Peptides against a protein of PDB entry 5EIB. Designs and how they scored, part 205

Target 1, 366 residues: chain A of PDB entry 5EIB
Amino acid sequence: VDLEPGTMDSVRSGPFGQIFRPDNFVFGQSGAGNNWAKGHYTEGAELVDSVLDVVRKESESCDCLQGFQLTHSLGGGTGSGMGTLLISKIREEYPDRIMNTFSVMPSPKVSDTVVEPYNATLSVHQLVENTDETYCIDNEALYDICFRTLKLTTPTYGDLNHLVSATMSGVTTCLRFPGQLNADLRKLAVNMVPFPRLHFFMPGFAPLTSRGSQQYRALTVPELTQQMFDSKNMMAACDPRHGRYLTVAAIFRGRMSMKEVDEQMLNVQNKNSSYFVEWIPNNVKTAVCDIPPRGLKMSATFIGNSTAIQELFKRISEQFTAMFRRKAFLHWYTGEGMDEMEFTEAESNMNDLVSEYQQYQDATAD
Target 2, 366 residues: chain A of PDB entry 5EIB as posed
Amino acid sequence: VDLEPGTMDSVRSGPFGQIFRPDNFVFGQSGAGNNWAKGHYTEGAELVDSVLDVVRKESESCDCLQGFQLTHSLGGGTGSGMGTLLISKIREEYPDRIMNTFSVMPSPKVSDTVVEPYNATLSVHQLVENTDETYSIDNEALYDICFRTLKLTTPTYGDLNHLVSATMSGVTTCLRFPGQLNADLRKLAVNMVPFPRLHFFMPGFAPLTSRGSQQYRALTVPELTQQMFDSKNMMAACDPRHGRYLTVAAIFRGRMSMKEVDEQMLNVQNKNSSYFVEWIPNNVKTAVCDIPPRGLKMSATFIGNSTAIQELFKRISEQFTAMFRRKAFLHWYTGEGMDEMEFTEAESNMNDLVSEYQQYQDATAD

## One batch from the design tools (peptide; made by RFdiffusion4, then SolubleMPNN)

Design b2_p21_3_s2 (from b2_p21_3, 14 letters changed)
Fold by OpenDDE base, seed 2:
Structure b2_p21_3_s2 (fold): chain B 366 residues (1-366), chain A 21 residues (1-21)
Amino acid sequence: as target 1 above (366 residues)
Amino acid sequence: MKIHSAIKEEQLKKMEEILAR
């Protein structure tokens, strides 16, 4: 789905374009112009029914519909505005199905699109209410991984999207291969989301190795485990050491000893015990899939529900507030039928979410 | 180095107007 036709042509002409049904390409002509309101109330609203017709058709073809997965950006008008409109409409029609998102968070290190803080804040407001699971894929963290860990002097969108694709492949491993922990979206939600509003995940992938160091790096369970819990390996720009994990899932892929995985996972929890909440028992889940990812002998994918995610929301909120106080660009949104109150409500709800994470961070078992 | 996003010309113009104030 896109509000611009050129994106669909790029997907269709791509290496995997033929895996999608032609009738499942739904696109507009005008685009959203990086405006959430165009995506949500005007251009996106004109296209949404055509998307819902495709969603219904594909849902009816499912033997067992678990839910929906949306991949979108929160900085752009289509992914943010139309993406959240679609989430709302799908949730209204399928209230008993899981809504899962891969939400790409904007960063001023990656994009110069000035209105991204508005689009992100308005989107987060919708995600808090209308999603059950959201993987926070932060362009700032991806950029920092590319630069610091992968030693890329000039990271590209291709480099960032490679990390996104590896992460998406990792977190969906349990859904794609039988006999795994979190084998369905509902089980993932039950294990990862202790409180309905606190459904924002910090993903991570290991191994991440610079091209120059790949030949010297062993792929071992201890090294994967260590890298997976490293703050520099998080694909959300948050330091887990500044918060507490509510829940964690680790997905190992490749031929390895389950015993060694369990030992290393226990060791990392014990070493980092201060960074876990004490009042959620058995809050770390581990899965092992014998099938490695393409081109690797083994990998580990991390999913963290951490109160440190508030750092991401605070960053967006600070950028939002700096623009909103000046009423910068508001007429672009109000001209599409939005009220200034919707900005204030979205900011308030995101600040409430930050406060909720902080409350659970400070909560003791007593 | 920032990845240049396609800032539409209208957004650039309005940013210049805000920065000029």
Scores: peptide ipSAE 0.025, ipTM 0.485, DockQ to the pose 0.013; fails the geometry check
Fold by OpenDDE base, seed 4:
Structure b2_p21_3_s2 (fold): chain B 366 residues (1-366), chain A 21 residues (1-21)
Amino acid sequence: as target 1 above (366 residues)
Amino acid sequence: MKIHSAIKEEQLKKMEEILAR
């Protein structure tokens, strides 16, 4: 789905375009112009029914519908505005199904789009209410990985998207291979989300590899385990050491000893015990899949529900506040039928979410 | 508006170049 045809034509003509049904390409002509309100109330609202018709058709063809997975950006107008409209409409029609998202957070290091903080804040407000689980894929973190870790002087969207694809492949491993931890979306939510609003995940991946580096560094299980808990391997720009883990899932891929994995996972938990809440029993879960990712002998993927995710939301909130206090660009949103009060409500709800994470961070077992 | 459209066009072009690889 896109409000612009060019992206859809590129996907259709691309090497994988044939894996999608032609009738499942739904697109507009005008785009959202990086405006959330245009994606949510005007251009996106005109297209949403055509998308819902496709969603219904595909849902009816499922033997067992678990839920929905949306991949979208929060900095643009289509992914943010139309994406959150679509989430709301699907939630209304399928209230008993899981809503999962891969939400790409904006960064000034990656895009010069000035209104990204507005689009992100308005989107987070919708995601808090209408999703069951959200993977926070932060362009800030992706850029920092490419620049600092991978030593790419000028990171491209290709480099960032390689990290995104590796992460998405990692976190979906348990859904794609039988007999694994979190084998369905509902089981993932039950295991990872102790409180309904606190459903934002910090993903991480090891080993970090660029598309051009065929360096098959054979990592060991101890090295993978250490790297997957390293803040430098997180796809969200927050330091886990500044918060506490509510829940963790670790997914190992490749031929390795389950015993060695369990020993290393116990060691990393014990070493980092101060960074876990003590009042959630059995809050770390591990899976091992014998099938490695393409081009690697082994990998580890991390899913963390951490109170440190508040650093990401604080960054967006600070950028939002700096613009909103000046009423900068508000006329672009209000001109699409949006009320200025919706900005204040979205800011308030995101600040409430930050406060909730802080409350659970400071909670001790009596 | 124009600056945002130009950035988006550049993003689309970069995406097309990536998908053509």
Scores: peptide ipSAE 0.006, ipTM 0.342, DockQ to the pose 0.014
Fold by OpenDDE base, seed 5:
Structure b2_p21_3_s2 (fold): chain B 366 residues (1-366), chain A 21 residues (1-21)
Amino acid sequence: as target 1 above (366 residues)
Amino acid sequence: MKIHSAIKEEQLKKMEEILAR
């Protein structure tokens, strides 16, 4: 789905364009122009019913519909505005189904789109209410990984998208292969989301492999485990040491000893025990899939529900507040039918979310 | 070097299109 036809042509002409049904390409003509309101209330609103018709058709073809997965950016107008409209409409029609998202957070290191903080804040407001699980893929973190860890002097969207792809592949491993932990979206929610509003995940991946670096030596289980818990491997620009893990899932892929994995996972928990809440018992889950990622002997994927995720929301909130106090660019949104009050409500809800994470961070076992 | 430098012209154009409405 896109409000720009050129994006669909790029997908169709791509190496994987043929994996999608032609009738499942839904697109507009005018784009969102990086405006959330245009995506949510005007251009996106005109297109949403045609997307819902496709969603219904595909849902009816499912033997057992678990839920929906949306991949979108929060900095643009289409992914943010139309994406959140679509989430809302799907939630209305399928209230008992899991809503999962891969939400790409904006960064001024990656984009100069000045209104990204508005689009992100307005999107987060919708995601808090209408999603059950959200993987926070932060362009700030992706850029920093590319630049600092992968030593790419000039990171490209291709480099960032490679990390996104690796992360998405990792976190969906249990959904794609039978007999795994969190084998369905509902089990994932039960294991990862102790509080309904606190459903924003910090993903991480090991080994961090650049395109063409076939040379990553097969990491050992200890090395994978250590890297997976390293803040430098997090796809969200948050330091886990500044918060506490509510829940963790670790997904290992490749031929390895379950015993060795369990030993290393116990060791890393014990070493980092101060960074876990003590009042959620058995809050670390581990899975091992014998099938490695393509081109790797083994990998580990991390899913963290951490109170440190508030650092990401604070960053967006600070940028939002700096613009909103000046009423900068508001006429672009109000001209598409938005009320200025919707900005204040979105800011408030995101600040409430930050406060909730802080409350659970400071909570002790009685 | 930031990615935004490569897409700056496209972003500016999209913003101008919003302002022209």
Scores: peptide ipSAE 0.022, ipTM 0.504, DockQ to the pose 0.013
Fold by OpenDDE base, seed 3:
Structure b2_p21_3_s2 (fold): chain B 366 residues (1-366), chain A 21 residues (1-21)
Amino acid sequence: as target 1 above (366 residues)
Amino acid sequence: MKIHSAIKEEQLKKMEEILAR
């Protein structure tokens, strides 16, 4: 789905364009112009019914519909505005189904789009209310991984999207292969989300290796385990050492010893015990899939529900507040039918979420 | 009443179980 037609042609002409049904390409003509309000109330609102018709058709064709997965950017107008409109509408129609998102957070290091803090804040407000699971994929973190870890001097969107793709493939492993822990979206939510509003995940992937060092790297369970818990490997721009893990899932892929995985996972938990809440028993889950990802002997994917994710929301909130106090660009949103109160409500809800994470960070076992 | 997703009910139940400990 896009509000621009040219994106659909790029997908269709791509190496995987044929895996999608032609009738499932729904697109607009005018675009959102990086405006959440155009995505949510005008251009996106005109297109949403056509998308919902496709969603219904595909849902009816499912033998067992677990839920929905949305991949979107929170910095743009289409992914943020129309994406959150779709989430709301799907949630209204399918209240008993899981809503899962891969939400790409904006970064000033990656984009010069000045209104991204508005689009992100307005989106987060919708995600808090209408999603069950949200993987926070931060362009700041992706850029830093590309630059520092992968040694890419000039990271491209292609490089960032490669990390996103690897992460998405990793976190969906248990859904695609039978007999695994978190084999469905509901089990994942039950295991990962102890509190309904605190459903924002920090993903990570291992191995991350620069092209120049790939030949020298042994892929071992200890190295994967160490790397996936390294703060520098987090796909969200927060330091897990500044918070506490509520829950963690680790998904290993490839031929490896389950015993070795369990030993390394225990060792990393013990080394990092101060970074876990003590009052949630068995809050680390491990899965092993014998099928490696394409081109790797083994991998590990990390899913962290950490109170440190508040750093991401604080960053967005600070940027939002700096613009909103100046009423900068508000007329672009209000001109599409938004009220200034919607900005204040979104800011408030995001600040409440930050406060909730902080409360659980500071909570001790009585 | 905001229709809680079936998941929210399970999450609420789990939360209650955690808080009752």
Scores: peptide ipSAE 0.023, ipTM 0.541, DockQ to the pose 0.530; fails the geometry check

Design b2_p21_3_s3 (from b2_p21_3, 14 letters changed)
Fold by OpenDDE base, seed 4:
Structure b2_p21_3_s3 (fold): chain B 366 residues (1-366), chain A 21 residues (1-21)
Amino acid sequence: as target 1 above (366 residues)
Amino acid sequence: MKIHSAIKEEALEKMQEILAR
């Protein structure tokens, strides 16, 4: 789905374009112009019914519909505005189904779009209320990985998207291969989301590999485990040491000893015990899939529900506040039918979410 | 040149290459 036709043509002509049904390509002509309000109230609202018709058709063809998985950006107008509209409409029609998202957070390092903080804040407000699970994929973190860790002098969208693809492949391993931990979306939510609003995940991946450099590093289980918990391997620009883990899932892929994995996972928990909440028992879950990802012998994927995710929301909130206090660019949104109150409500809800994370960070077992 | 401009240009070029096929 896109409000621009060129993106759909790119997918259709791509190496995997044939895996999608032609009738499932729904697109507009005008785009959202990086405006959340165009995506949510105007251009996106005109297209949403056509998308819902496809969603219904595909849902009816499912033997057992678990839920929905959306991949979208929060900096643009389509992914943010239309994406959150679509989430709301699907939630209304399928209230008992899991809503899972891969939400790409904007960064000034990756985009010069000045209004991205508005689009992101308005989107986060919707995601807090209408999703069950949200993987926060932060363009800040992806850029920093490419530039600092992978030493790419000029990171490309191809490089960023390679990291996204590796992460998405990792976190969905348990859904794609039988007999794993969190084998369905609902079980993932039960294990990872202790409180309904606190459903934003920090994904991480090890090893970090650049596109085209198959570094055949013979990684060991100890090295994978250590790298997976390293803040530099997180796809969200947060330091886990500045917060506490509520819940963690670790997904190992490749041929390895389950005993060695369990030993290393216990060691990393004990070493980092101060960074876990003590009042959630058995809050670290581990899975091992014997099937490695393509081009790697072994990998580890991290899913963290951490109070440190508030650093990401604070960054967006600070940028939002700096513009909104000046009413900068606000006329582009109000001209599409938005009220200034919607901005204030979205800012308030995101700040409340930050406060909730801080409260649970400071909570001690009595 | 902001790294962003290079990323956007490359994305546009790739889209154009894909559309030209």
Scores: peptide ipSAE 0.000, ipTM 0.376, DockQ to the pose 0.012
Fold by OpenDDE base, seed 2:
Structure b2_p21_3_s3 (fold): chain B 366 residues (1-366), chain A 21 residues (1-21)
Amino acid sequence: as target 1 above (366 residues)
Amino acid sequence: MKIHSAIKEEALEKMQEILAR
């Protein structure tokens, strides 16, 4: 789905364009112009029914519909505005199905648009209310991984999207292969989301290795485990050491000893015990899939529900507040039928979310 | 309206100035 036809043409002409049904390409003629309000109330609203018709058709063809997965950017008007409109409409029609998102967070380091803080804040407000699981994929963190860990001097969107695709492949492993922990979206939600609003995940993928060091790096369970819990390996721009994990899932892929995985997972929890809440028992889940990812002997994917994710929301909130206090670009949104109150409500809800994360960070077992 | 590339750069500079204060 896109409000711009050129994106759909790029997907269709791409190496995997043939895996999608032609009728499942739904697109507009007029893009959102990086405006959430165009995506949500005008251009996106004109297209949403056509998308819902396709969603219904595909849902009816499912033997067992678990839910929906949306991949979108929160910085752009289509992904943010129309994406959240779709989430809302799908939630209304399928209230008993899981809504899962891969939400790409904007970064000033990778920013092409000045209104990203508005689009992100307005989107987060919708995601808090209408999703069950949100993987926070932060362009800030992806850029930093590319630059610092992968030793890319000039990270490209291709490099960032490679990390995103690896992460998406990792977190969906349990859904795609039988006999795994979190074999369905609902079970993942039950294991990962102790409180309904606190459903924002910090993903990570290992191994991440620079091209120059790949030949010298052993792929071992200890190294995967260590890298997966490294703050520098998180694909959300927050430091887990500044918060506490509510829940963690680790998905190992490849032929490895389950005993060694369990030992290393226990060791990393013990070493990092101060970074876990003590009042949620058995809050770390581990899965092992014998099927490695393409081109690797083994990998590990991390899913963290951490109170440190508040750093991501604080960053967006600070940028939002700086713009909103000046009424910068507000006329672009109000001109599409938005009220300034919707901005204030979205800001408030995101600040409430930050406060909720902080409350559970500070909570003791007593 | 797509923010014209030039307006985009100027707006980015202004935003950076706003965020630096």
Scores: peptide ipSAE 0.030, ipTM 0.508, DockQ to the pose 0.015; fails the geometry check
Fold by OpenDDE base, seed 3:
Structure b2_p21_3_s3 (fold): chain B 366 residues (1-366), chain A 21 residues (1-21)
Amino acid sequence: as target 1 above (366 residues)
Amino acid sequence: MKIHSAIKEEALEKMQEILAR
């Protein structure tokens, strides 16, 4: 789905274009112009019914519909505005189904779009209310991984998207292979989301290795375990050492000893015990799938629900507040039928979310 | 150097190549 036609042609002509049904390509003509309100109230609103018709058709064809997965950016107008409109409409029609998102967070280091803080804040407001699980994928963190860890001198969107795709493949492993922990979206939500609003995850993937070092790296369970808990390996731009994990899931893939996995997972928890809440028992879940990802002998995918995620929201809020106090660019949003009050409501809800994470960070076992 | 400019140019070039077909 896009508000621009040229993106659909790129997908169709791509290596995987043939895996999608032609009728499932829904697109507009005008684009969103990086405006959330244009995505949500005008151009996106004109297209959303056509998307919903496809969603209904595909949902009816499912033997057992668990829920929906959306991949979108929060900095642009289409992914943010139309994406959150679509989430809202799907939630209204399918209230008992899980809504899962892979939400790409904007960064001033990666994008020059001045209004990204508005688009992100307005999107987060919708995600708090209308999603059950949100993987926070921060363009800043992805860039830093590409540059520092992968030793890419000039990271591309292709390089960033490779990390996203590896992570998406990792977190969906349990859904695609039988007999695993979190074998459905609802079980994942139950294990990962102790409080309904606190459903924003910090993802990570291992191994991450520079091309020059790949030939010298042995892939071992200890190395995977150490890397996936490293703050530099998080795909959200927050430091887990500045917060506490409410819940963690680790998904290992490849032929490995379950005993060795359990030992290494226990060791990493003990080493990092100060970074876990003590009042949630058994808050670390581990899954092992014998099927490795393509091109790797083994991998590990990390999912963290951490109170440190508030750093991401604080960053967006600070940028939002700086622009909103000046009423900068507001006329582009209000001109598309958006009320100025929606900005204040979105800011308030995001600040409340930050406060909630802080409260649970500071909570002790009674 | 913001990576975004080079990526936008590459994406634009690829789009132009696709649209020229």
Scores: peptide ipSAE 0.008, ipTM 0.420, DockQ to the pose 0.011
Fold by OpenDDE base, seed 5:
Structure b2_p21_3_s3 (fold): chain B 366 residues (1-366), chain A 21 residues (1-21)
Amino acid sequence: as target 1 above (366 residues)
Amino acid sequence: MKIHSAIKEEALEKMQEILAR
């Protein structure tokens, strides 16, 4: 789905364009112009019914519909505005189904779009209310991984999207291969989301290795485990050491010893015990899939529900507040039928979310 | 319309000034 036709042409002409049904390409003509309100109230609202018709058709073809997965950007108008409209409409029609998102967070290091803090804040407000699980994929973190860890001098969107793809492949492993932990979206939510509003995850992937070091790196369970818990490997720009893990899932892929995985997972928990809440029993879950990702002997994917995610929301909130106090660009949103009050409500709800994470960070076992 | 580059620089400068406070 896109409000611009050129994106669909790029997908169709791409190496995987043929995996999608032609009738499942729904697109507009005008685009959202990086405006959340265009995506949510005008251009996106005109297109949403056509998307819902496709969603219904695909849902009816499912033997057992678990839920929905949306991949979108929170910085742009289509992904943010129309994406959140679509989430709302799907939630209304399918209230008992899991809503899962891969939400790409904006970064000033990656994008020059000045209104991204508005689009992101307005989107987060919708995601708090209408999603059950949200993987926070932060362009800030992706850029830093590409630059610092992968040693790319000038990271491209291709480089960032490669990390996104690896992460998405990793977190969906348990859904795609039978007999694993978190074999369905609901089980994932039950294991990962102790509080309904606190459903924003920090994903991570290992191995991340620079092209020059690939030949010298051993792929071992200890190295994967160590890298997976390293703050520099988080796909969200927050330091887990500044917060506490509510829940963790680790998904190992490849032929490895379950015993060795369990030993290394116990060791990393013990070494990092101060960064876990003590009042959630068995809050670390581990899965092993014998099928490695393409081109790797083994990998590990991390899913963290951490109170440190508040750093990401604080960054967006600070940028939002800086613009909103000046009423910068508001006329572009209000001109599309949006009320200025919706900005204040979105800011308030995101600040409440930050406060909730802080409360659980400071909570001790009585 | 993409917000034009000139409005961008002024908004970025103003944002940087606020964040540096």
Scores: peptide ipSAE 0.020, ipTM 0.556, DockQ to the pose 0.015

